# Designs tried in a protein design run: peptides against a protein of PDB entry 2L9B. Part 6

Target 1, 91 residues: chain A of PDB entry 2L9B
Amino acid sequence: ANFLSQKFPELPSGIDVNINMTTPAMMISSELAKKPKEVQLKFLQKFQEWTRAHPEDAVSLLELCPQLSFVTAELLLTNGICKVDDLIPLA
Target 2, 91 residues: chain A of PDB entry 2L9B as posed
Amino acid sequence: ANFLSQKFPELPSGIDVNINMTTPAMMISSELAKKPKEVQLKFLQKFQEWTRAHPEDAASLLELCPQLSFVTAELLLTNGICKVDDLIPLA

## One batch from the design tools (peptide; made by RFdiffusion4, then SolubleMPNN)

Design b1_p9_6_s2 (from b1_p9_6 with E1D Y3F)
Fold by OpenDDE base, seed 3:
Structure b1_p9_6_s2 (fold): chain B 91 residues (1-91), chain A 9 residues (1-9)
Amino acid sequence: as target 1 above (91 residues)
Amino acid sequence: DFFEILSIL
């Protein structure tokens, strides 16, 4: 197991996406929705704390894995924690 | 393309 799977076990396992049949965003949204709300919120909490403590590493990770940025935004929105307007300054 | 991978591997 790598660092990410150990650090953030709340995330779904990585799978290959057939971009000719569906969009990555749709696939991610569907898989995230299968996770219990408690698991989703736990990930958000842990990821928030980690990014605050390790901002430089967080930037590097998000650059390497842009899908993780989408995951975070999606979970914030679907759980009613923020609105789309709140994410505009971060784009 | 990293978006072709769901989550992180």
Scores: peptide ipSAE 0.033, ipTM 0.623, DockQ to the pose 0.066
Fold by OpenDDE base, seed 1:
Order: structure tokens, then sequence, then C-alpha cells
Structure b1_p9_6_s2 (fold): chain B 91 residues (1-91), chain A 9 residues (1-9)
């Protein structure tokens, strides 16, 4: 597995998105929803801790993989951890 | 790649 899969095994495996049939956002949401809530929360916890411990690497990773920004926002919202208004400053 | 979800290679 690649870096993300090894570091954050809670995430689903990466797959290609056929943009003619769906959008990346829709696919991400669908795949994330297949994971148990406890797994989703575990990812958020680990990712938060890693990001705080390695802020420069985290910035680079999120720039390299913009999907991960959406993942984080999606999980925060769907698990009721934050509100859409809380994310506006980050848009 | 933006057009792959998550664990991108």
Amino acid sequence: as target 1 above (91 residues)
Amino acid sequence: DFFEILSIL
C-alpha cells in the first residue's frame, strides 16, 4: 500500500473516478459512507493528531491530494462534528 | 491525481 493507505488504513482504497458518469465528490462520499462510524472517527482522530504533529507535511499532503481535504470536511460534517458555517473560512 | 479518490499512488 502507498503512504496514505499505510498511515491511515481507515481510508478506503483509492480508485479512478470516471467523471463522465459521476463526480469525485460523489464517489468519495459514497465510499466513505461504507466505512463504519467508528472507523471514520478513528481516521479523524489520527489525521488530526498527525496534522498537528507534522504541520508542514500536512500542508504539502493536502496540496498534493486535494481529495483529502474533501474527505476531511465530509467526515466532519456527516458525523456532526462541525457545521458548514465552520468550514467557510477554509474555502 | 484529483480524479482518484483517497489512497492515491
Scores: peptide ipSAE 0.032, ipTM 0.615, DockQ to the pose 0.072
Fold by OpenDDE base, seed 2:
Structure b1_p9_6_s2 (fold): chain B 91 residues (1-91), chain A 9 residues (1-9)
Amino acid sequence: as target 1 above (91 residues)
Amino acid sequence: DFFEILSIL
């Protein structure tokens, strides 16, 4: 398995998006919501720990996979961990 | 295309 599937198996697999019917963001949100809350939180925990331990690699990964930035923000918001205003300083 | 594929992995 590749690095992401091995390290973060909680993440959804990639799927095709029909952009005429929905936006990628909405599709991501929908796919994330299909995962149990405990799985969502487990990803956040593991990703947070990994990024703390490997900050430079984390930046590179987020540049390579911009979806992950949205995923992380979305999960933080939808699980009530932070508010939109809390993310502004990090943008 | 990034906007045509949802891919985390």
Scores: peptide ipSAE 0.030, ipTM 0.613, DockQ to the pose 0.057
Fold by OpenDDE base, seed 4:
Structure b1_p9_6_s2 (fold): chain B 91 residues (1-91), chain A 9 residues (1-9)
Amino acid sequence: as target 1 above (91 residues)
Amino acid sequence: DFFEILSIL
């Protein structure tokens, strides 16, 4: 497993998107919702901690992998977290 | 497309 798979095992496994049936955003939201709430929150906590400790690497990662930005925002919203503290270190 | 695969490698 690569760094991301090992560091953030809470993320959904890679699956193909069928754009003829749904949008990528809808599929991501659906796959994330399949994870237990505690797993979702654990990812946010770990990702927050990592981004705080490694802000330069985090910015580069999010620029290259916009899926991760979408995941983070989606989890913040769906879990009722009305703050953006998890993303502040990336500003 | 950016979202062809959900998981990031």
Scores: peptide ipSAE 0.032, ipTM 0.621, DockQ to the pose 0.063

Design b1_p9_6_s3 (from b1_p9_6 with E1D Y3L)
Fold by OpenDDE base, seed 2:
Structure b1_p9_6_s3 (fold): chain B 91 residues (1-91), chain A 9 residues (1-9)
Amino acid sequence: as target 1 above (91 residues)
Amino acid sequence: DFLEILSIL
């Protein structure tokens, strides 16, 4: 198994995207929503802690796996941890 | 900075 699946098993497995039926963002959101809320929150907590401990590696990982940026933002929003306006100043 | 977003957790 790759680094992401081993380090963050709370994430859904990668799947093929049928762009004729949906968009990648929609599919990511849908797959995330299939996970229990407690699992979603656990990922956020673990990812936060890991990122704080390894900021340089976190940057590299987010560059390597740009979908992870969307995942994190989506989970923050859908779980009511922040609002869209909270993210705008950081863009 | 995306990493700053995580600080709100």
Scores: peptide ipSAE 0.090, ipTM 0.734, DockQ to the pose 0.059
Fold by OpenDDE base, seed 1:
Structure b1_p9_6_s3 (fold): chain B 91 residues (1-91), chain A 9 residues (1-9)
Amino acid sequence: as target 1 above (91 residues)
Amino acid sequence: DFLEILSIL
């Protein structure tokens, strides 16, 4: 298992995306939605704690795995933790 | 920055 799956087992396994039929974002969103809410929230909590403890590593990871930024934003939005307007300054 | 958004959790 890769680093992400080991560190954050709450995340879905990676899957192939046929970009001719859908977008990566839609696929990620769909796969995330298959996870129970408690699992989604557990990921967010763990990721928050890890990023606070390891900010430099977190930056590196998010640069290496840009999909993880989308995952985090998506989970925050879909669980009603933040609103789209809250993310605008981060764009 | 992006990490700052996590503070809202």
Scores: peptide ipSAE 0.090, ipTM 0.732, DockQ to the pose 0.059
Fold by OpenDDE base, seed 5:
Structure b1_p9_6_s3 (fold): chain B 91 residues (1-91), chain A 9 residues (1-9)
Amino acid sequence: as target 1 above (91 residues)
Amino acid sequence: DFLEILSIL
């Protein structure tokens, strides 16, 4: 298993795509949706806590694995935690 | 800053 799978086992394995591509994004969304809601929320919680504790490492990880940014945004949106407009100012 | 969006959790 890769670093992401070991650190965040709640994530689907084997997803390495460009967040700017429609088809790969659709694939990621589909795989994420297969996970139970409690698993999705657990990932968000763990990722939030880890990011707070290790902000520099978090930046490095997101640069190395840009798909993780998409995953996080997708889970926030699909679980109704934020709206698309909440993300626009940061784009 | 993308990390800012995590504060809304």
Scores: peptide ipSAE 0.080, ipTM 0.723, DockQ to the pose 0.058
Fold by OpenDDE base, seed 3:
Formats: C-alpha cells, structure tokens, sequence
Structure b1_p9_6_s3 (fold): chain B 91 residues (1-91), chain A 9 residues (1-9)
C-alpha cells in the first residue's frame, strides 16, 4: 500500500471498505472517477512504462494487489481506450 | 497502447 502510494500517487489512497454497505469494485470505481481525466491518463502512462521496464515486478505486484488489475481495466474502459470485448481474453 | 498494458494482466 505504501509502495503503491509512492510509486503511483495518481491512485486514490487506500481506505477501509465495509462489505455490508458496498462492494470493493464499486468503491474503486467511485474513487477513480473523482480523479481528473488527466490524472487517470497519467497513471495509465506511468503504469505502462513501468510494466514494460519491470515486467517481473509488475506480475508480482498484480498478484499481491489484484485490485490494481481492476483499476487498470476500469480506467481503460472509462476513458474509451478499450471495450469490454477487448478484456475477455484476460478473464 | 492498451494492448501493451493488457499483455501483462
């Protein structure tokens, strides 16, 4: 969590989730939408560059923090970069 | 490109 905040400050801070009130996915989507589009796109760019440079570390991070995969997919979809059908091969 | 990002997911 500290690593993510320092490496990708464009991401929302981690917060507690009451699963009886909402779902983690809903919370993530809501928090991401609060960020300016420019910040969202900046994260995608930085994450892309980092994953290219450190693919093994990227895999480990995504295993440790599966919510980051959701974040990336959500931002790709909401910014019109890809469509739902484009994500099916990743399921 | 999104394909580059998706390739590691």
Amino acid sequence: as target 1 above (91 residues)
Amino acid sequence: DFLEILSIL
Scores: peptide ipSAE 0.091, ipTM 0.726, DockQ to the pose 0.058; fails the geometry check

Design b1_p9_6_s4 (from b1_p9_6 with E1D Y3M)
Fold by OpenDDE base, seed 1:
Structure b1_p9_6_s4 (fold): chain B 91 residues (1-91), chain A 9 residues (1-9)
Amino acid sequence: as target 1 above (91 residues)
Amino acid sequence: DFMEILSIL
C-alpha cells in the first residue's frame, strides 16, 4: 500500500479514468459518494489534524497529488461543512 | 474548524 492508502485508509483506491468518457472530477465525486458519511468525516478530521501538525508536508502532498485537493474540497462541500463561496478565493 | 484546510488548497 502507498502512503496515501496507509495514512488515510478512508479514501477510495485510485482508479484509471478514461477522459474520453468522463472527467476526473466526476469520477472522484462518484467514488467518494460511495463511502459512508462517517468515513468521509473521519478522513476530513484526520487530514485536518495531520495538516496542522505537518503543514509543509501537507502542501507538498497536495502539489504532488492534485486530486487530493479536489477530494478535500468535494467532501467539505457535499457534507455541508463549507459553502461554495468559501472556496472562491482559492480559484 | 475545517476552514483551516482551505488555507493550503
Scores: peptide ipSAE 0.038, ipTM 0.668, DockQ to the pose 0.058
Fold by OpenDDE base, seed 5:
Structure b1_p9_6_s4 (fold): chain B 91 residues (1-91), chain A 9 residues (1-9)
Amino acid sequence: as target 1 above (91 residues)
Amino acid sequence: DFMEILSIL
């Protein structure tokens, strides 16, 4: 088990991506949608708390694991926590 | 808050 699976067990397990079938973004979105809403929100809460406590590590983690950046943005958007326009100034 | 997370992205 890696750091992500241990620290954030709410995340789906990683899988090999067949890019001929779908895009990584679509696959991540699909896998996240399989999790109950309460699990999705629990991940966001835990990630929020961890990020507050370890901001430098959080930045490093997101750079190391770009899929996690997509996960976070996707969950924030799909759960109505923020809008696309909220992300534009940060791009 | 969640906006703090967004600022890191």
Scores: peptide ipSAE 0.036, ipTM 0.660, DockQ to the pose 0.058
Fold by OpenDDE base, seed 2:
Structure b1_p9_6_s4 (fold): chain B 91 residues (1-91), chain A 9 residues (1-9)
Amino acid sequence: as target 1 above (91 residues)
Amino acid sequence: DFMEILSIL
């Protein structure tokens, strides 16, 4: 398994997306929603802890895996942890 | 919506 699967097993496996039928955002959102809420929150907690411990590595990872940025933002929003306006200033 | 979320990235 790759780094993400090993480090964050709560995440769905990556798949190819047919952009003619859907958007990557829709696919990611749909797959995340299939996970139980407790699993979603577990990922956020683990990712937060890892990011705090390894901030520079976290930036590099998010640059390498832009889908992970979407995952994090989506989970924060859908679980009511923050609102879109809270994140936009950080873009 | 998804487009709004993507604007954060």
Scores: peptide ipSAE 0.044, ipTM 0.682, DockQ to the pose 0.038
Fold by OpenDDE base, seed 3:
Structure b1_p9_6_s4 (fold): chain B 91 residues (1-91), chain A 9 residues (1-9)
Amino acid sequence: as target 1 above (91 residues)
Amino acid sequence: DFMEILSIL
């Protein structure tokens, strides 16, 4: 198992994506929605705590895995924690 | 590139 799978088991497993059939964003949104709300919130909590404790590592991880930024934003929005306007300053 | 980086799906 890779780092993400071990540290954040609430995330979906890695899969191949056919670019001719779907987009990465569509796939991410679909896979996240399959997880129970409790699991989604658990990930957000753990990721928040980890990023606060390891800000430099968090920046490096998000640079290396930009899909994780999308995951976090998507979960914040879909769970009603943030609105689109709240994320604009962070872009 | 984004597709190649996807490892958490």
Scores: peptide ipSAE 0.047, ipTM 0.680, DockQ to the pose 0.062; fails the geometry check

Design b1_p9_7_s1 (from b1_p9_7, 8 letters changed)
Fold by OpenDDE base, seed 4:
Structure b1_p9_7_s1 (fold): chain B 91 residues (1-91), chain A 9 residues (1-9)
Amino acid sequence: as target 1 above (91 residues)
Amino acid sequence: MTDLIKDVL
């Protein structure tokens, strides 16, 4: 198992995306939605705690795994933790 | 993004 699957088992496994049928963002959203809310919130909690403890590593991880930025934003929005306006400074 | 995740909730 890779680092992400070991550290954050709440995440769905990676999968290939057929760009002719869907977009990566749509696929990620779909896969995340299959996870129970408690699992989604557990990921956010663990990722927040890890990011606070390892801020430089968190930056590196998001650079190496850009999909995690989308995952985080998606889960924050869909669970009502933040609003779209809160993401504008990151756009 | 790291700042956002650190600061929210």
Scores: peptide ipSAE 0.187, ipTM 0.792, DockQ to the pose 0.057
Fold by OpenDDE base, seed 2:
Structure b1_p9_7_s1 (fold): chain B 91 residues (1-91), chain A 9 residues (1-9)
Amino acid sequence: as target 1 above (91 residues)
Amino acid sequence: MTDLIKDVL
């Protein structure tokens, strides 16, 4: 298991994506939506706490795993925590 | 994004 799956078990497991059939973003959105709201919120909570405790590692992780930025944005939007205008680039 | 994560959630 990779770091993400071990650290954040609330995330869906990685799957192969055939971009001829769909986009990675669409697949991420779909897979996230399959998780209960409580699980989605639990991920956000844990990721926030980890980011606060390990800010440099969080930056490195988001650089290494850019899909995680999309995951975070998607969950913030779909759970009504943020609006599109609230989203900012990696900082 | 890290600032968003830390401060908005």
Scores: peptide ipSAE 0.161, ipTM 0.780, DockQ to the pose 0.057
Fold by OpenDDE base, seed 1:
Structure b1_p9_7_s1 (fold): chain B 91 residues (1-91), chain A 9 residues (1-9)
Amino acid sequence: as target 1 above (91 residues)
Amino acid sequence: MTDLIKDVL
């Protein structure tokens, strides 16, 4: 198990994507939606706490794993925690 | 994104 799976077991395992049939974003959205809401919210809570405690590591992690930025945005939106407009200021 | 994570949740 890698760092992400160990630290954030709420995340789905990595899946190979057939880009001829779907997009990575669609696959991620689909896999996230399979998780119960309480699991999705638990991930967000843990990721927030970790990010607050380890801000530099969090930046590095999101640079290394850009899929996590999509995951986070998707979960924030689908759970009604933020709006699309809240994501606009992101660089 | 990290700022959003820290502040919005």
Scores: peptide ipSAE 0.184, ipTM 0.794, DockQ to the pose 0.058
Fold by OpenDDE base, seed 3:
Structure b1_p9_7_s1 (fold): chain B 91 residues (1-91), chain A 9 residues (1-9)
Amino acid sequence: as target 1 above (91 residues)
Amino acid sequence: MTDLIKDVL
């Protein structure tokens, strides 16, 4: 198991994306949507708690794994926790 | 993003 899967088992397992068939963003969104809402919210909760406890490591992780920023933004938006306008300053 | 994660969620 890789680091992300071990620490955040609520996340979908990584998969090689064939860009001739789809885009990484579409694949991520699709895989996230397959998870129950409860699992999505559990990930957000755990990731928030970990980020609060390990802010420097969280920054490093998001730099290393940009897809995790997309995951977090997608889940915040789709679960109605924030609006697109809230993310604009972070782009 | 980390600030949003910590403060908004």
Scores: peptide ipSAE 0.178, ipTM 0.787, DockQ to the pose 0.057

Design b1_p9_7_s2 (from b1_p9_7, 7 letters changed)
Fold by OpenDDE base, seed 2:
Structure b1_p9_7_s2 (fold): chain B 91 residues (1-91), chain A 9 residues (1-9)
Amino acid sequence: as target 1 above (91 residues)
Amino acid sequence: MTQLIKEVL
């Protein structure tokens, strides 16, 4: 067991990506979509609460795991919580 | 990026 799986069990397990067949972003989107909506929303809620309580640790984690930034953005977009245009100022 | 999610200890 690792920190991410223990802290955020709603996330998919780590998996290798065959970049000759798909992009990492496509793979992430596909794996996230396999989770029930309620599980996706639960992750977002828990991650938001943890980030608010531990902002410095959250920054460090996102630097270590840049795919987690994509995960968070993708879930916000696909669940209609924000729009693509809302994220542009943060880039 | 070769892994969907990397392990964090």
Scores: peptide ipSAE 0.043, ipTM 0.639, DockQ to the pose 0.078
Fold by OpenDDE base, seed 1:
Structure b1_p9_7_s2 (fold): chain B 91 residues (1-91), chain A 9 residues (1-9)
Amino acid sequence: as target 1 above (91 residues)
Amino acid sequence: MTQLIKEVL
């Protein structure tokens, strides 16, 4: 049992990415899309609530697990919650 | 980054 699995069970399992055949981003997007919309939205809600309550821990987690930043951005975009322009200031 | 890792050690 690990922190992410326990706290955010909505996330897909860790998987290998063959970077010679595809990009990590494409593979992550594909795996996320396999989850039902309700599961995706539940993750976003829980992650939002947790980051608001634990902002320092959230920063540390995203530094340790940079793919989680991509996951969050991808889910926000694909679910129409954010626009690409909304994320530009974070570049 | 070569994988989606769902673990923080």
Scores: peptide ipSAE 0.044, ipTM 0.657, DockQ to the pose 0.108
Fold by OpenDDE base, seed 5:
Structure b1_p9_7_s2 (fold): chain B 91 residues (1-91), chain A 9 residues (1-9)
Amino acid sequence: as target 1 above (91 residues)
Amino acid sequence: MTQLIKEVL
């Protein structure tokens, strides 16, 4: 068990990506959607709290695991927490 | 192969 699985058990298990079948983004979106909304929101809450407490580690983690940037944006958008335009100044 | 969610993509 790695850091992410232990710290954020709400995340889906890692899956090998077959890029010939679909895009990584589509696969991530699909796997996230399999989780109950409550679990999705719990991840966002925990990730937010951890990021606030450990901003330097959060930046490093998102650089190491760029898929988490997509995960975070996807969950914020799909759960209606932010709009696409809200993310523009952060890009 | 690429891992989807947890650790390096």
Scores: peptide ipSAE 0.042, ipTM 0.653, DockQ to the pose 0.116
Fold by OpenDDE base, seed 3:
Structure b1_p9_7_s2 (fold): chain B 91 residues (1-91), chain A 9 residues (1-9)
Amino acid sequence: as target 1 above (91 residues)
Amino acid sequence: MTQLIKEVL
């Protein structure tokens, strides 16, 4: 298993996407919504803790896997932890 | 092909 699957099992598995039929953002949102709220919140907690402990590795990972930035933002928004306006300065 | 979530695109 890859690093992400082992470290963050709460995330959906990687999925091949035919971009002619859908958008990556739509697929990510759809797959995340399939997870129970408790699992979504657990991911956010674990990812936050890991990021704080390994900030340089976190930056590298998010550069390599930009979909993780979308995942994190999406989960923060959909779970009411932050609002869109809170994320604007980070974009 | 584009891979989402746990794989790089």
Scores: peptide ipSAE 0.041, ipTM 0.662, DockQ to the pose 0.144

Design b1_p9_7_s3 (from b1_p9_7, 7 letters changed)
Fold by OpenDDE base, seed 2:
Structure b1_p9_7_s3 (fold): chain B 91 residues (1-91), chain A 9 residues (1-9)
Amino acid sequence: as target 1 above (91 residues)
Amino acid sequence: MTELIKEVL
C-alpha cells in the first residue's frame, strides 16, 4: 500500500476516470460521497492533526498530490465546515 | 490550503 492509503485509510482508492462520461472532479466528489459522513469527518480530523504536526510535509504532500487539495476543499464544503468564500483567498 | 486545514476544522 502507498503512503496515502496507509496514513489516511478513510480516503477512497484511486480509480480510473472515464473522461467521456464525467470529469475528474465529479469522479472525486462521487467517490467521497460514497463514504459515510463520520468517515469523511475522521479523515479531516486526522489530516488536520497531521498537518499541524508536520506543516512542511503537508505542503510537500499537497504539491505531490494536487488531487488531495480538491478532496480537502470538497469535504470542507460538503460537510459545512467552510464556505466557498473561505477558499477564495487561497486562489 | 495548509493554513486553512490547520485553523478551520
Scores: peptide ipSAE 0.203, ipTM 0.802, DockQ to the pose 0.058
Fold by OpenDDE base, seed 5:
Structure b1_p9_7_s3 (fold): chain B 91 residues (1-91), chain A 9 residues (1-9)
Amino acid sequence: as target 1 above (91 residues)
Amino acid sequence: MTELIKEVL
């Protein structure tokens, strides 16, 4: 299994995207929304804890998997944890 | 993003 699926099973499985039918962002948003709120929050909690413990690895992961930045932003916004202005410093 | 993640929750 992929590192992300193993470490963060709360995330939806990756799916193929046909850009002629939809956008990757739409697909991600849709799949995330299918997860219960508690599962979404659990992912954020675990990802935060892991990021605090492994900050360099977290940076590398987000560089390797930029879609994860979108996932994180989407969950933060949709769960009312942060506002768009909070996302400006994406370091 | 990592800095945001560390601070958000």
Scores: peptide ipSAE 0.200, ipTM 0.805, DockQ to the pose 0.058
Fold by OpenDDE base, seed 1:
Structure b1_p9_7_s3 (fold): chain B 91 residues (1-91), chain A 9 residues (1-9)
Amino acid sequence: as target 1 above (91 residues)
Amino acid sequence: MTELIKEVL
């Protein structure tokens, strides 16, 4: 088991994306939407707690796994937790 | 993004 699947089992497994037919972003959004809201929120909670406890590791993880930034943004938006304008300062 | 993650929710 890789780090992400072990630490954050709420995330969907990685899947192949046919980039000639769709964008990776659309596919990620689709897979995330298959998860119950409770699971989505649980991921956000756990990821927030982990990020607060390990801020430097969180930065490194997002650099190594940029799709996680998209996942996080997508879940924040789709669950109405933040607005698009809140994502502008992506620090 | 990490700052946003820490502050929201």
Scores: peptide ipSAE 0.193, ipTM 0.799, DockQ to the pose 0.058
Fold by OpenDDE base, seed 3:
Structure b1_p9_7_s3 (fold): chain B 91 residues (1-91), chain A 9 residues (1-9)
Amino acid sequence: as target 1 above (91 residues)
Amino acid sequence: MTELIKEVL
């Protein structure tokens, strides 16, 4: 958690989710939408650069923090960078 | 997902 906040400050801070009132996915989408488009794109850029530089670490991070896969997909879709069909052949 | 991240943007 501290690693993510330090490395990717554009991400929303962690929030305690009351699953009786909402779903984690809904909360993630809501919190992401609160960020300006420029900040969302900045995160994508930084995460891409880091992933290119540290591909094995990126795999490990996404295994440990699967919510980051959701975050990335959500931002790619909502910013019109890719379509749903582009997410099907995931590696 | 990492391959997508590396190539889409």
Scores: peptide ipSAE 0.193, ipTM 0.798, DockQ to the pose 0.058

Design b1_p9_7_s4 (from b1_p9_7, 7 letters changed)
Fold by OpenDDE base, seed 2:
Formats: structure tokens, sequence, C-alpha cells
Structure b1_p9_7_s4 (fold): chain B 91 residues (1-91), chain A 9 residues (1-9)
């Protein structure tokens, strides 16, 4: 159990990636797509609400966990939602 | 980057 999994349980658990066969981005996209759409949208909603309430902490988290930035952008794109800038306020 | 993926996707 880590911070991201505890705070956002909708996210898939981390897995090892064979970088000779795939890229981390492709693996993230694949794993996210395995989650039901309602779970994907729930993550986005919760993350948006948390970010709005804690904008400075959100910036720090995204710097610390760059994979989370990709996750957010990927989910916004694949679900036909607006750009990532609409989700994450600047601090 | 693989270690970051290992923690949480």
Amino acid sequence: as target 1 above (91 residues)
Amino acid sequence: ITELIKEVL
C-alpha cells in the first residue's frame, strides 16, 4: 500500500514493465483501459476535487509522481473530456 | 520510470 493507491483506489496497482517490449506509456494506457469507464471517471472526479481543494499539494504530487500526469491526460483523452489544464489548477 | 510504474500505474 502506497499513498496513491490509498488516496485513489481506482488506479491500477503498479506492475513491472519490460521496456524492451513496450513503453511505460503504452502499458499505462493498456492497464487503464481495463478499468470500467465508471471507475475511470470516478478517479478523474475525485482527483479534480482534491486538486481544487489542495492546488499546491497537487502540483507537488504531480512532480513527485510524473506517471500520474500521464494517467490524468490519458483518461481525459480516452473519455473525450476536456484538456488536462481544465482539471489541474496552477499553483 | 519502471520503478514509478511498479508503484502505481
Scores: peptide ipSAE 0.046, ipTM 0.640, DockQ to the pose 0.090
Fold by OpenDDE base, seed 5:
Structure b1_p9_7_s4 (fold): chain B 91 residues (1-91), chain A 9 residues (1-9)
Amino acid sequence: as target 1 above (91 residues)
Amino acid sequence: ITELIKEVL
C-alpha cells in the first residue's frame, strides 16, 4: 500500500527494523541483495526513466524519502553500473 | 527508522 512499493514494485517489501541487530543502511543493503539482479536492474531502469520524465518530482521524492538516495547509490555500486546515473538530470 | 526503511522496502 506504500507509494514506493506501488510505483516501484521491484523494491523489497517493508520490513521491521531491529536497531539492536544492525544499522538501517546494512538492513537496506541486505534486503536489496535478496532480490534477483535482474529485478535490481529493472528498478534502476524504471527509476531512471521516471526521473528523466519527471525531474521535479524526482527531487521532491528524494527529499521526502532520503533512504531512496541510499538505495540508488547502493544498487549502482553493487552492480558496477556507470551508464545508469539516475541523478544526472537532477544535478 | 522502521518506517523510513519500510518506505523504500
Scores: peptide ipSAE 0.047, ipTM 0.633, DockQ to the pose 0.096; fails the geometry check
Fold by OpenDDE base, seed 1:
Structure b1_p9_7_s4 (fold): chain B 91 residues (1-91), chain A 9 residues (1-9)
Amino acid sequence: as target 1 above (91 residues)
Amino acid sequence: ITELIKEVL
């Protein structure tokens, strides 16, 4: 049982990555792209709503699972919801 | 890093 999978079933399941052949970011992007757009958007919506309701827990989760920050940013960008410049304040 | 990916996915 994976916490993230249980909380956000829209996320892809974990897979092995050969770090010598690709970057984790590239692999995450690839796996996310395999999900239907509707599933991607549903994740974003649920994650946003949860974050708004539980901001402290969201911070803790993103500290614990920094890959989620990348996931969120990637989905926002690939779905045209925000621009790269919109993410600059998060740096 | 591999484990981080596994956790998200």
Scores: peptide ipSAE 0.053, ipTM 0.653, DockQ to the pose 0.096; fails the geometry check
Fold by OpenDDE base, seed 3:
Structure b1_p9_7_s4 (fold): chain B 91 residues (1-91), chain A 9 residues (1-9)
Amino acid sequence: as target 1 above (91 residues)
Amino acid sequence: ITELIKEVL
């Protein structure tokens, strides 16, 4: 198992992406939506707590894995925790 | 990009 799946088991597991059939963003959104709301919220909670405890590591991780930024934003938006305007400063 | 997505998916 990769680092992300081990640390954040609430995330979907590795899947092949055929870029000729869909976009990566579409695949991420689709796979996230398959998880129960409770699991989605659990990930957000754990990721938030980890980020607060390890801010420098969190920055490095998000630089290395930009898809994780998309995941977090997507879950925040789809669960009604924030609005698009709230994410603008983070872009 | 495929490999990056695989880390999360």
Scores: peptide ipSAE 0.052, ipTM 0.648, DockQ to the pose 0.093; fails the geometry check

